# Peptides against a protein of PDB entry 7BDX, part 97

Target 1, 212 residues: chain A of PDB entry 7BDX
Amino acid sequence: EMGAAACTLLWGVSSSEEVVKAILGGDKALKFFSITGQTMESFVKSLDGDVQELDSDESQFVFALAGIVTNVAAIACGREFLVNSSRVLLDTILQLLGDLKPGQCTKLKVLMLMSLYNVSINLKGLKYISESPGFIPLLWWLLSDPDAEVCLHVLRLVQSVVLEPEVFSKSASEFRSSLPLQRILAMSKSRNPRLQTAAQELLEDLRTLEHN

## One batch from the design tools (peptide; aimed at target 1 P146 D147)

Design b2_p28_4_s1 (made by RFdiffusion4, then SolubleMPNN; from b2_p28_4, 11 letters changed)
Fold by OpenDDE base, seed 2:
Structure b2_p28_4_s1 (fold): chain B 212 residues (1-212), chain C 212 residues (1-212), chain A 28 residues (1-28)
Amino acid sequence: as target 1 above (212 residues)
Amino acid sequence: as target 1 above (212 residues)
Amino acid sequence: SSAEERAEEELALRRDRSVLAKEEAEKK
């Protein structure tokens, strides 16, 4: 309980750039993000056995951790820190996104995807995550999720890859051969306006790349 | 481990007034400070049996909690919040200060005394803590501590009572009859310059009150 | 170079479409 409450408050205040700078300016940041990855991994591994109630203290704690990582990655210095000093955490997030089944831990998936998207705003971060083993299959696995918010953040991450020629060129052949075009076309007709817009924009970006 | 790490980061950032305002502006503050008191109480109760290593994760967690309370009480809006909405936490801190033996958990005592001192800057806070059952005996119990930093913060809290006529007048008879004058005189000769100064100032304040 | 990092930072700042994870206020 207390750990979750403290972490929740830390999540709330981490929306401030000054708080992110204060977290990263201390000698505790490396330890915190190392333990964060371990805690998130332990939580996801525990799901294979017990129906952890979505509202458990442990679940809320892990959501707050993922929220903190996302908010740190939302700031330029936070992205730089994660990409340079906390790559193990990024690897953990990618692994956990692969280990979760469609419809499983949707809220956590969204937060982890938001963190990866924020990391992808930095070219170094985008290179690092896109060069991770199985990254393209992972994107399509995640895009199969029934949740519109998961799919939205996957599409935004895919768009980050597509919009960066240096990254896209490395995986363009695999990307084109495996692209779930029918799924993206279906999303462009979604009743969710955010998902619809993201799918339409991605389809336009893809068409532009086919004509160049 | 993770809870202590999160709480330690929250403690570090709580030195900012804006962070204190953000903590208190959320609907999570009441729950956090309620659980804080419970956690601190559980920790102090656990000391009667096991030699909890001073460097345990639990000890560090409780230190961070006490640090957060202190930093919240350092800000005007934080004092108002504690005095109005978290009186149970103040009661818990007073109780725990009474339950700890001289020389036991010195760091925690210092942080709790710092929080009470910060609360005492507000007249409402000073009234509330000074009207708590056994407050005067508690001050003398704490002033018997061998630790100079504990004694310093006790003297400063005593000074806060002495400098407020509305509060001092209510307890003046009990205060004068039980005042450990010889102990305070000994502290005025301390090799610790902060303790020496605090004891001298308090002796001057007491002399001024005897002549008026 | 420090100048290229600053240029990437400026370019990143101009394209910064970062998403904040807001704590869901518990709907009372």
Scores: peptide ipSAE 0.049, ipTM 0.804, DockQ to the pose 0.037
OpenDDE base, seeds 1, 3, 4, 5: peptide ipSAE 0.043, 0.045, 0.048, 0.047; ipTM 0.802, 0.804, 0.804, 0.803; seeds 4, 5 fail the geometry check

Design b2_p28_4_s2 (made by RFdiffusion4, then SolubleMPNN; from b2_p28_4, 15 letters changed)
Fold by OpenDDE base, seed 5:
Structure b2_p28_4_s2 (fold): chain B 212 residues (1-212), chain C 212 residues (1-212), chain A 28 residues (1-28)
Amino acid sequence: as target 1 above (212 residues)
Amino acid sequence: as target 1 above (212 residues)
Amino acid sequence: SAAEAALEDELARRRDRSILALEEARKK
């Protein structure tokens, strides 16, 4: 309980760039993010046994951790830190996103996807995550999720790849051969306005790349 | 481990007034400080059985909690919050300071005393803690500690009482009758410069009050 | 370097905005 409360407060204040800089400027950041990955992994591995109530202290704790990672990744120096010094955490997030079933732990998935999207703003970060083994299959696995918010953040991450020629060119063949076009087209007709817009924009970006 | 790491980071960033305001501006602060008191109490009660290694995760966690309380109390709105909404925590800190033996948990004692000193900057806070049952005997109990830093912060807290006529007048008789003058005189000759100065200043303040 | 990261961020700001994860108020 106390750990979750402290972590939740840390998450709340991490919305400030100055707080993120303070977190990273200390000697504790490396250890914190190392343990973060382990904690998130342990939590996800525990889900198959005990149906943890979504509102448990453990759940809140892991959500706060994922929120902190997202807010750190929202800042340039935070992205640099994650890509340079916390690659294991990024690998863990990618792995956990693959280990979760469609419809499982949607809130955590959303937070993790938000963090990866923020990392993808940095070209070095985008290169790192896109070169991860099974990244393209992982995107399509995640896009099969029934949750509109999960799908939204997947589409945003896909767009980040598509809009970067240096990254897209390396995987263009695999990308085009495996693209769940029918699924994206279905999302472009979603009643969820954010999902609809993201799918439409991605379809436009893809069409632009086919003509170039 | 993870809780201690998160709490340690929260402690570090709580040195900023803006972060303290952010912590207190949310709906989570009341719960956080309620659990803080319970956690600190549970930790201190556990010390008699398991000689917890001073460097344990639990120790670090409690130190970070005490540090957060101190940093919150360093700010006017934080003092207001503690005195208005977290009196149980203040009572717990006073109780724990009484429950600890001389030389026991010195770092925690120092942090708790620092927090009480910061609370004492506010007249309402000073009134509240000084009117607590056994406050004057507690000060002398703490001043028997062999640790110079403990004694330093006790003397600073005593000085805050002495320098406030409204508070001092209510307890002047008890204060004068129980004052460990020989102990304070011994501290005024300490090789520790900070302790020496604090003891000298307090002796000067006391002399000034005897002549008025 | 921090300088390189800042430059990449400026270039990236033209394309995509970062997302903040805000704590959801517990529905009472």
Scores: peptide ipSAE 0.117, ipTM 0.819, DockQ to the pose 0.040
OpenDDE base, seeds 1, 2, 3, 4: peptide ipSAE 0.113, 0.112, 0.121, 0.112; ipTM 0.818, 0.820, 0.816, 0.819; seeds 1, 3, 4 fail the geometry check

Design b2_p28_4_s3 (made by RFdiffusion4, then SolubleMPNN; from b2_p28_4, 15 letters changed)
Fold by OpenDDE base, seed 1:
Structure b2_p28_4_s3 (fold): chain B 212 residues (1-212), chain C 212 residues (1-212), chain A 28 residues (1-28)
Amino acid sequence: as target 1 above (212 residues)
Amino acid sequence: as target 1 above (212 residues)
Amino acid sequence: MEAERRLEEELALRRDRSVLLKEEAKKK
């Protein structure tokens, strides 16, 4: 319980750029982020047996960890740190997103997707995650989720890839051949206005690329 | 392990006034500080049986918690919060300082004493802790510690009481009758310059009060 | 040329796309 409370406070204060700099400027940052991935992985592995109550201390703890990673990735120096010094954590996040089934651990998926989106703001980060094995199939797997918020953050990550020609050109053939166009079109008609807008913008961006 | 890492980072960033304000401005502060006392108490209770290695994750976790309390108490709004909303935590810290034997858990004692000293900067805080049952005997118990750093922070706390006539007058008779004068005089001859100075200053302050 | 290429590669690797993408901090 105390661990979850402490981690939750750390998540809250990490919304400040100065706090992120303080976290990264300390000698304990490397150890913290190395153990973060292991802790998140252990949590996800524990889900297949006992339906862990979404409201457990363990769940709250892992949500806070994912939130901290998201807030760190929202800052330029944080993105640099993750891409240069914590690639294992990024690999773990990608793996865990693949291991979770549609509808499973929605809140955690959203946080992890937000962290990857923030990492994608850095060109080096975008290259790293988009060149990861199985990245494109992973996006479509995640887009099959029934949760609108998960789908929203998948679409935003896809858009981040599409908006960078240098990155998109490397996987354009695979992307075009496997694109779940009907699913994205359905999302463009969603009653959720954020999901609707994200799907429409992505479809417009994709059309623009076909004419170039 | 992950809990200790998160709590240690929270301790590090809590050195900033803005971070303390962020911690206290959130809706989770009350829960955090309520559980803090319980966690510290559980740790101290566990010491009597197994010699917990000073370097255990549990020890590091509790040190970080005590450090956070110290940093919160170093800020005006933090002192107000502790005195108004977390008196149980202050009571717990006083109790734990009494439960620990001389030479036992020196680092934790120092952090707890620093937190009480910081609380004493607020007149309401000073009144609250100094009016606690057994406070004066507790000071002398702690001053019997062989560790110079523990004794230093005890002397500083004693000085905080002596420097406030409104507070000192209420317990002056008990204080004068029980004062371990020979122990304080011995500390004024210490090879530790900080301890020596603190003991000399306290002796001067006490002499000034006798002439008034 | 080699030093210039390394600088260009390093600059390219450090390129911030924040102009195109809005940062999302999850304020708790």
Scores: peptide ipSAE 0.033, ipTM 0.778, DockQ to the pose 0.023
OpenDDE base, seeds 2, 3, 4, 5: peptide ipSAE 0.026, 0.028, 0.023, 0.027; ipTM 0.764, 0.768, 0.763, 0.770; seeds 3, 4, 5 fail the geometry check

Design b2_p28_4_s4 (made by RFdiffusion4, then SolubleMPNN; from b2_p28_4, 12 letters changed)
Fold by OpenDDE base, seed 5:
Structure b2_p28_4_s4 (fold): chain B 212 residues (1-212), chain C 212 residues (1-212), chain A 28 residues (1-28)
Amino acid sequence: as target 1 above (212 residues)
Amino acid sequence: as target 1 above (212 residues)
Amino acid sequence: MKAEEELEYELYLRRDRSILLKEEAEKA
């Protein structure tokens, strides 16, 4: 209980850039993010059994951790820190996104995807994530999720790759060969306006790339 | 481990006034400080057995909690919050200071005493603490500690009482009758310059009160 | 300082991309 409460408060205050800088400026940052990855991994591994109540202290704790990572990645120095000093955490997030089934742990998936999107704002971060083994299959796996928010954040991450020629060129063949075009087209007709827009924009970006 | 890491980070960032305001502005503050008191109490009660290694995750977690309370009490709105909304926590801190033996949990004692000192900056806080049952005996109990830092912070808290006529007048008879004058005189000869100065200043303040 | 400046410059050179909102702990 106390850990979840403290972590929840830390999540809230980490919405401030100055707090993110303070977190990273301390000598505890590396340890914190290392243990963060381990804790998130432990949580996901525990899901094979009893449906953990989403409202459990453990779940709230892990959500807060994912939120903190997202807030750190929203700041330039935070992205630098994650990409340079916490790559294991990024690897863990990618792995956990692959380990979760469609419809499973939606909130956690969204938070993790948001963190990856923020990391992808940095070219070095985008390169690191996109060059991760199984990245493209992971995107399509995640895009099979029935949840609109999960799909939205996947599409945003895909768009980050597509809009960066230096990154897209390295994976263009695999990307084109495995692109779930029918799924993206279906999303472009979604009743969710954010998902609809994201899918439409991505389809336009893809068309632009085919003509070049 | 993760809880201790998160709480340690929260302690670090809570040195900022803006972070304290953010902590208190959230809807989680009351719960957090309630659980804080319970956690600290649980820790102290666990000490009757095995010498908890001071470096244990549990110890570090509790130290961080005490540090957060201290940082909150360093801010005007934080003092207001503690005195108005978290009196149970203040009562817990006073109780725990009484439960600990001389030389036991020095670091925790210091942090708790620092929090009480910060609370005592507010007249309402000083009144609340000083009117607590057994407050004066508690001060003398704590002053029997062999640790100079514990004694220093006790003397500072005593000075806060002595320098506030409205508070001192209510307890003046008990204070004068139980004052460990020889102990304070011994501290005024300490090799620790901070302790020496605090004891000298207190003795001067006490002399001034006797002449008035 | 240099790293922040370089990243800010990188962001300026790239297509304008919305940074995801800084999440706060959802009111449980």
Scores: peptide ipSAE 0.031, ipTM 0.782, DockQ to the pose 0.036
OpenDDE base, seeds 1, 2, 3, 4: peptide ipSAE 0.021, 0.021, 0.026, 0.028; ipTM 0.761, 0.765, 0.770, 0.768; seeds 2, 3, 4 fail the geometry check

Design b2_p28_5 (made by RFdiffusion4)
Pose (drawn by RFdiffusion4):
Structure b2_p28_5 (pose): chain A 212 residues (1-212), chain B 210 residues (1-210), chain P 28 residues (1-28)
Amino acid sequence: as target 1 above (212 residues)
Amino acid sequence: EMGAAACTLLWGVSSSEEVVKAILGGDKALKFFSITGQTMESFVKSLDGDVQELDSDESQFVFALAGIVTNVAAIACGREFLVNSSRVLLDTILQLLGDLKPGQCTKLKVLMLMSLYNVSINLKGLKYISESPGFIPLLWWLLSDPDAEVCLHVLRLVQSVVLEPEVFSKSASEFRSSLPLQRILAMSKSRNPRLQTAAQELLEDLRTLE
Amino acid sequence: AAAAAEEAAHLLDLARDRAVLAKQKAEA
């Protein structure tokens, strides 16, 4: 209970750039981010499906962990630190997104997809994520999730890699062969404006790159 | 005059999340949200055989109080703090909406309805408001107000209550059937565009979940 | 203030999507 309370407080204060700089400056953050991935992996493996039932100081603990990772990656030196020091944590995030079934731990998936988008803002972070093993199959599969907020963060991550045609050129062929053009087109007609324009903007960029 | 000027200044700065977080600790020593409800209750009681005066120092004081409550509830930890600590203030807001006759204190009713909408974004806040005494009769009473802005914010709150699970096993199935569907339909053909669209949106949501 | 209004509108859209999804699951 005490461990989760401290992680929740750290999640609250981690929204500040001054606090994020202080976390990376203290010589204990490396251990914190290495054991964070182990705790997130342990939490996901412990779930035999079901849902989560807002596990008392268990789910709030991992949510605080993913929330901190997201708030750290939201700061320039935070996403810089993560791609240099905590590449194993990025591997764990990408692994846990594929390991989590559609509809299972939706809040955890959005926090994790938000952090991947933030790390992709860093040039090395974009290279590391896009060059990870089944990255493209993972993207099109996360789009098969019924939750609209998960689909929105997948489209935002896809738009981020698509916005760097150099990195996008390495993962060619499968971007044209396996893309769920029909699902992205359906998302460009959603009554939810943020999801609708995210898919509309991604479709504009996808059609423009195939011709230009 | 001085009290209202300081409250208006606080309403201006309360649009910042950093300021809202700073306000939530101050409620301990000076019961800011506890005495806010008393001041709002005292103001409506003082309008015995009369309606609003406006441009007054007293009118802008309560407007600033309701505006601050709204700007606090607009921040995630603000609406979380209100539903945990300031449930009496939420009771007072819901009570004063029913106590205010139609056409009386229109600006105050809109600001109050905006704060309830914001608190309803919090899961416990939604339960607390929808399970409050006389809540459905209050929605009907507020929709009988001639002012379009008040009707719009009632429909926005009703839309917030209609969306999300709320157990969904006839707990929310009866809430939808018990609404003034005729008045919502009349407001769907309204000449006020903002009101017409809110009633239209709400009607789509009522039909979607039927 | 405008940003908070946009955030509230966004949460309302998400609530709509969730309610529709919950109805579909209930019918299933």

Design b2_p28_5_s1 (made by RFdiffusion4, then SolubleMPNN; from b2_p28_5, 18 letters changed)
Fold by OpenDDE base, seed 2:
Structure b2_p28_5_s1 (fold): chain B 212 residues (1-212), chain C 212 residues (1-212), chain A 28 residues (1-28)
Amino acid sequence: as target 1 above (212 residues)
Amino acid sequence: as target 1 above (212 residues)
Amino acid sequence: MEKQEEELEYELALRRDRSRLALEEARR
């Protein structure tokens, strides 16, 4: 309980840029983010047997950790820190997104995808995550999730790749050959306005790339 | 480990007034400080058998909690919150200061005493803690500690009582009858400059009260 | 060059809706 409460408060206050700078300006940031990755990994590995109640202290703790990473990645210095000093955490997030089954730990997936999207705002971050082994298959695996919010954040991450010619050109062949076009088209007809819009925008961006 | 790391970061960033306001402005503050008191109490109760290494994750976690309370109490709205909404935490701190033996958990005692001193800046806070049952005996118990830093913070708290006529007048008889004058006089001759000065100042304040 | 890359990253970051959502979940 207490760990989850402390971490949840840290998550809340990490929404401030000044707090993110304070976290990263300390000598404890490296250790914290190292243990963060390990904790998230241990949590996901524990799910293969027991339905951890989404409302458990452990779940709330891991959600807060993912929220902190997201808030750190929302800041330029935080992206720089993650991409330069905490690559293992990014690798862990990518791995965990692959290890989680469709519909499993939706809230955690959303937070992790939000963190990766924030990292992708930086070209260094986008390059790093998009050059990760199995990144393209991972995007399509995640896009098979039944949850609209998971799919929304996947589409946003895909859009970040598509909108960056330097990144897209490296994977364009694999991307085109494996693109779940029918799934994206189905999402463009979603009753969820945010998902619908994101899928439509991505389809427009993809059409623009085919004509260029 | 992870809980201690998260709490330690929260402690570090809680040095900002804006962070304290953010902590207290949330709906989670009450629960956090409630569990904080319980966690500190459980830790102190566990010490009666095993030499918990001062460097244990549990010790670091409790130190961070005490540090957060200290930082919250350093801010006017934090004092108001503690005195109005988290009195049980203040009662717990007073109790734990009594339960800890001389020389036991020195760092925790220092942090707890610092938090009480910060609370004592507010007249409401000073009234609340000084009207606590056994407060005067507790001060003298704590002043028997062999640690100079514990004694320093006790002297500062005693000074806060002495400098507030409304508070001092309520306990003046008990205070005068139980005052460990020889101990304070010994501290005024300490080789520790901070302890020496604090003891000298308190002796001057006490002399001023005897002449009025 | 570095300042122009930072400004371009900032403009791209402004166009890319920063995940405001981590704030909303921390408030619930």
Scores: peptide ipSAE 0.033, ipTM 0.789, DockQ to the pose 0.036
OpenDDE base, seeds 1, 3, 4, 5: peptide ipSAE 0.020, 0.022, 0.022, 0.040; ipTM 0.772, 0.775, 0.773, 0.796; seeds 3, 5 fail the geometry check

Design b2_p28_5_s2 (made by RFdiffusion4, then SolubleMPNN; from b2_p28_5, 15 letters changed)
Fold by OpenDDE base, seed 1:
Structure b2_p28_5_s2 (fold): chain B 212 residues (1-212), chain C 212 residues (1-212), chain A 28 residues (1-28)
Amino acid sequence: as target 1 above (212 residues)
Amino acid sequence: as target 1 above (212 residues)
Amino acid sequence: MSALEQQAEDELALRRDRSVLAKREALA
């Protein structure tokens, strides 16, 4: 309980750029983010056995950890830190997104996808995650989720890749051959306006690339 | 481990006034500080049984909690919050200081005493803690500690009381009747310059009050 | 590319934020 409360407070204050700089300016950041990955992994591995209540202290703890990572990645120096010094954490996030089934741990998926999107704002970060083994299949696996918010954040990450010619060119053949076009088209007709807009924008971006 | 790491980071960033304001500006502060008191109490109660290693994750966790309270109390709005909304935590700190034996948990005692001193900067805070049952006997109990740093922070807290006429007048008779003068005189001859100075200043303040 | 050129590109890439994308904060 106390750990979850402390982590939740740390998450809340991490929305400030100055707080992120303070977290990273200390000598404890490396250890913290190393243990963060391990803790998140342990949580996800524990879900296959006990129907762990989503509202448990453990869940709140892991949500807060994912939130902290997301907020750190929202800042330029935070992205630099993650990409240079905490690559194992990024690998863990990618792994966990693959280990979770559609509909499982929706909130955690959203936070993890937000963190990856924020990392992708940095070109080195984008290159790193997009070159991860199975990255494109992972995107399509995640896009099969019944949750609109998960799908929204997947589409945003896909858009981040598509909008960078240097990165997109390396994966363009695989991307075109496996693109779940019908799924994206269905999302462009969603009643969720955010999901609808994201899907429409991505379709427009893809059309533009076919003509260039 | 992860809880201790998160709490340690929160402690580190809480040195900023803006971070303290952010902690208190959220709706989670009340719960956090409530659980803080309970956690600290549980830790102290566990010490009588197992020789808990002072360098344990549990110890680090509790030190970080006490550090956060201290840093919150260092800010005006933090003092206001503690005195108005978290009086139970202040009561717990006073209790724990009484439950610990001389030489036991020195670092924790120092942090708790620092928090009380910071609270005492606010007149309402000073009134609250000084009117606590057994406050004066507690001060003398703590002053028997073999650790110079503990004694230093006790003397500083005593000075905070002595320098406020409105508060001191209410306890002056009890204070004068129980004052461990020989102990304070011994401290004024300490090889520790900080302890020596604090003891000398307190003795001067007491002499001034006898002449007024 | 030499190892030094690759390092320089990597350093430049680390400093290059893509302006076309808006950051997302996860508020508690």
Scores: peptide ipSAE 0.110, ipTM 0.799, DockQ to the pose 0.024
OpenDDE base, seeds 2, 3, 4, 5: peptide ipSAE 0.107, 0.078, 0.041, 0.091; ipTM 0.792, 0.789, 0.785, 0.789

Design b2_p28_5_s3 (made by RFdiffusion4, then SolubleMPNN; from b2_p28_5, 16 letters changed)
Fold by OpenDDE base, seed 5:
Structure b2_p28_5_s3 (fold): chain B 212 residues (1-212), chain C 212 residues (1-212), chain A 28 residues (1-28)
Amino acid sequence: as target 1 above (212 residues)
Amino acid sequence: as target 1 above (212 residues)
Amino acid sequence: MEKLEEEAERELALRRDRSILAKKRALE
């Protein structure tokens, strides 16, 4: 309980750039993010048995951790920190996104995807994530989720890759060969306006790349 | 482990006034400080059996909590919050300071005393603390501690009381009748310059009050 | 020196960022 409350407060204040800088400027940041990855991993591994109520202190704790990572990655120095000093955490997030079933832990998936998207704003971060083993299959796995918000954040991450020619060119063959075009087309007709727009924009971006 | 790490980071960033305002401006503050008191109480109650290593995650967690309370109390709005909305926490801190033996949990005692001192900067806070049952005996109990840093912070708290005539006048009879003058005189001869100075200043303040 | 290093690191971090993407905050 107390851990979740403290972490939730830390999440709330991490919305500030100055707080993120303070977190990273301390000697505790490396250890914190190392343990963060382990904690998130342990939580996801525990889900296969008991339906941990999504409202449990444990769940809220992990949500707060994922929120903190996202807010750190929203800042330029935070992205640099994660990409340079916390790659294991990034690897963990990628792994956990692959381990979760469609419809499982939607909120956590969204937060993790938001963190990866923010990391992808950094070119080095984008390269690191996109070069991770099984990255493209992971995107399509996640895009099979029934949750519109999960799918939205996947599409945004895909867009982040597609909009970087230096990165996209390396994976273009695999990307084109495995692209779930029908799924994305279906999303472009979604009743969810955010999902619809994101899918439409991605389709436009993909068409633009086919003509160049 | 993760809870301690998160709480330690929160402690670090709480050194900023803006972060304290952010903590208090949220809807989570009341719950956080309520649970804080309970957590600290549970920790102190657990000490009677196993020598919890001072370096344990549990200890560090409680230190961070006490540090956060101290940093909140360092800010005007934080003092107002504690005095108005978290009196149970103040009562808990006073109780825990009484429950701990001389030489036991020195670091925690120092942090709790620092928080009470900061609260005492607010006149309403000073009144609340000083009117607590057994407050004067508690000060003398704490002043019997062999640790110079504990004694220093006790002397500072005593000074805060003595320097407020409105508060001191109410307790002056009990204060004068129970004052461990010989102990304070001994501290004024301490090799610790901070303790020596604090004791000397307090003795001067007391002399000034005897002449008025 | 530390401030200059922090500024240099910030500038380096900013140069590596892609301006075409908007950051997202995780809100409670």
Scores: peptide ipSAE 0.088, ipTM 0.817, DockQ to the pose 0.035
OpenDDE base, seeds 1, 2, 3, 4: peptide ipSAE 0.098, 0.084, 0.079, 0.077; ipTM 0.819, 0.817, 0.815, 0.814; seeds 1, 2, 3, 4 fail the geometry check

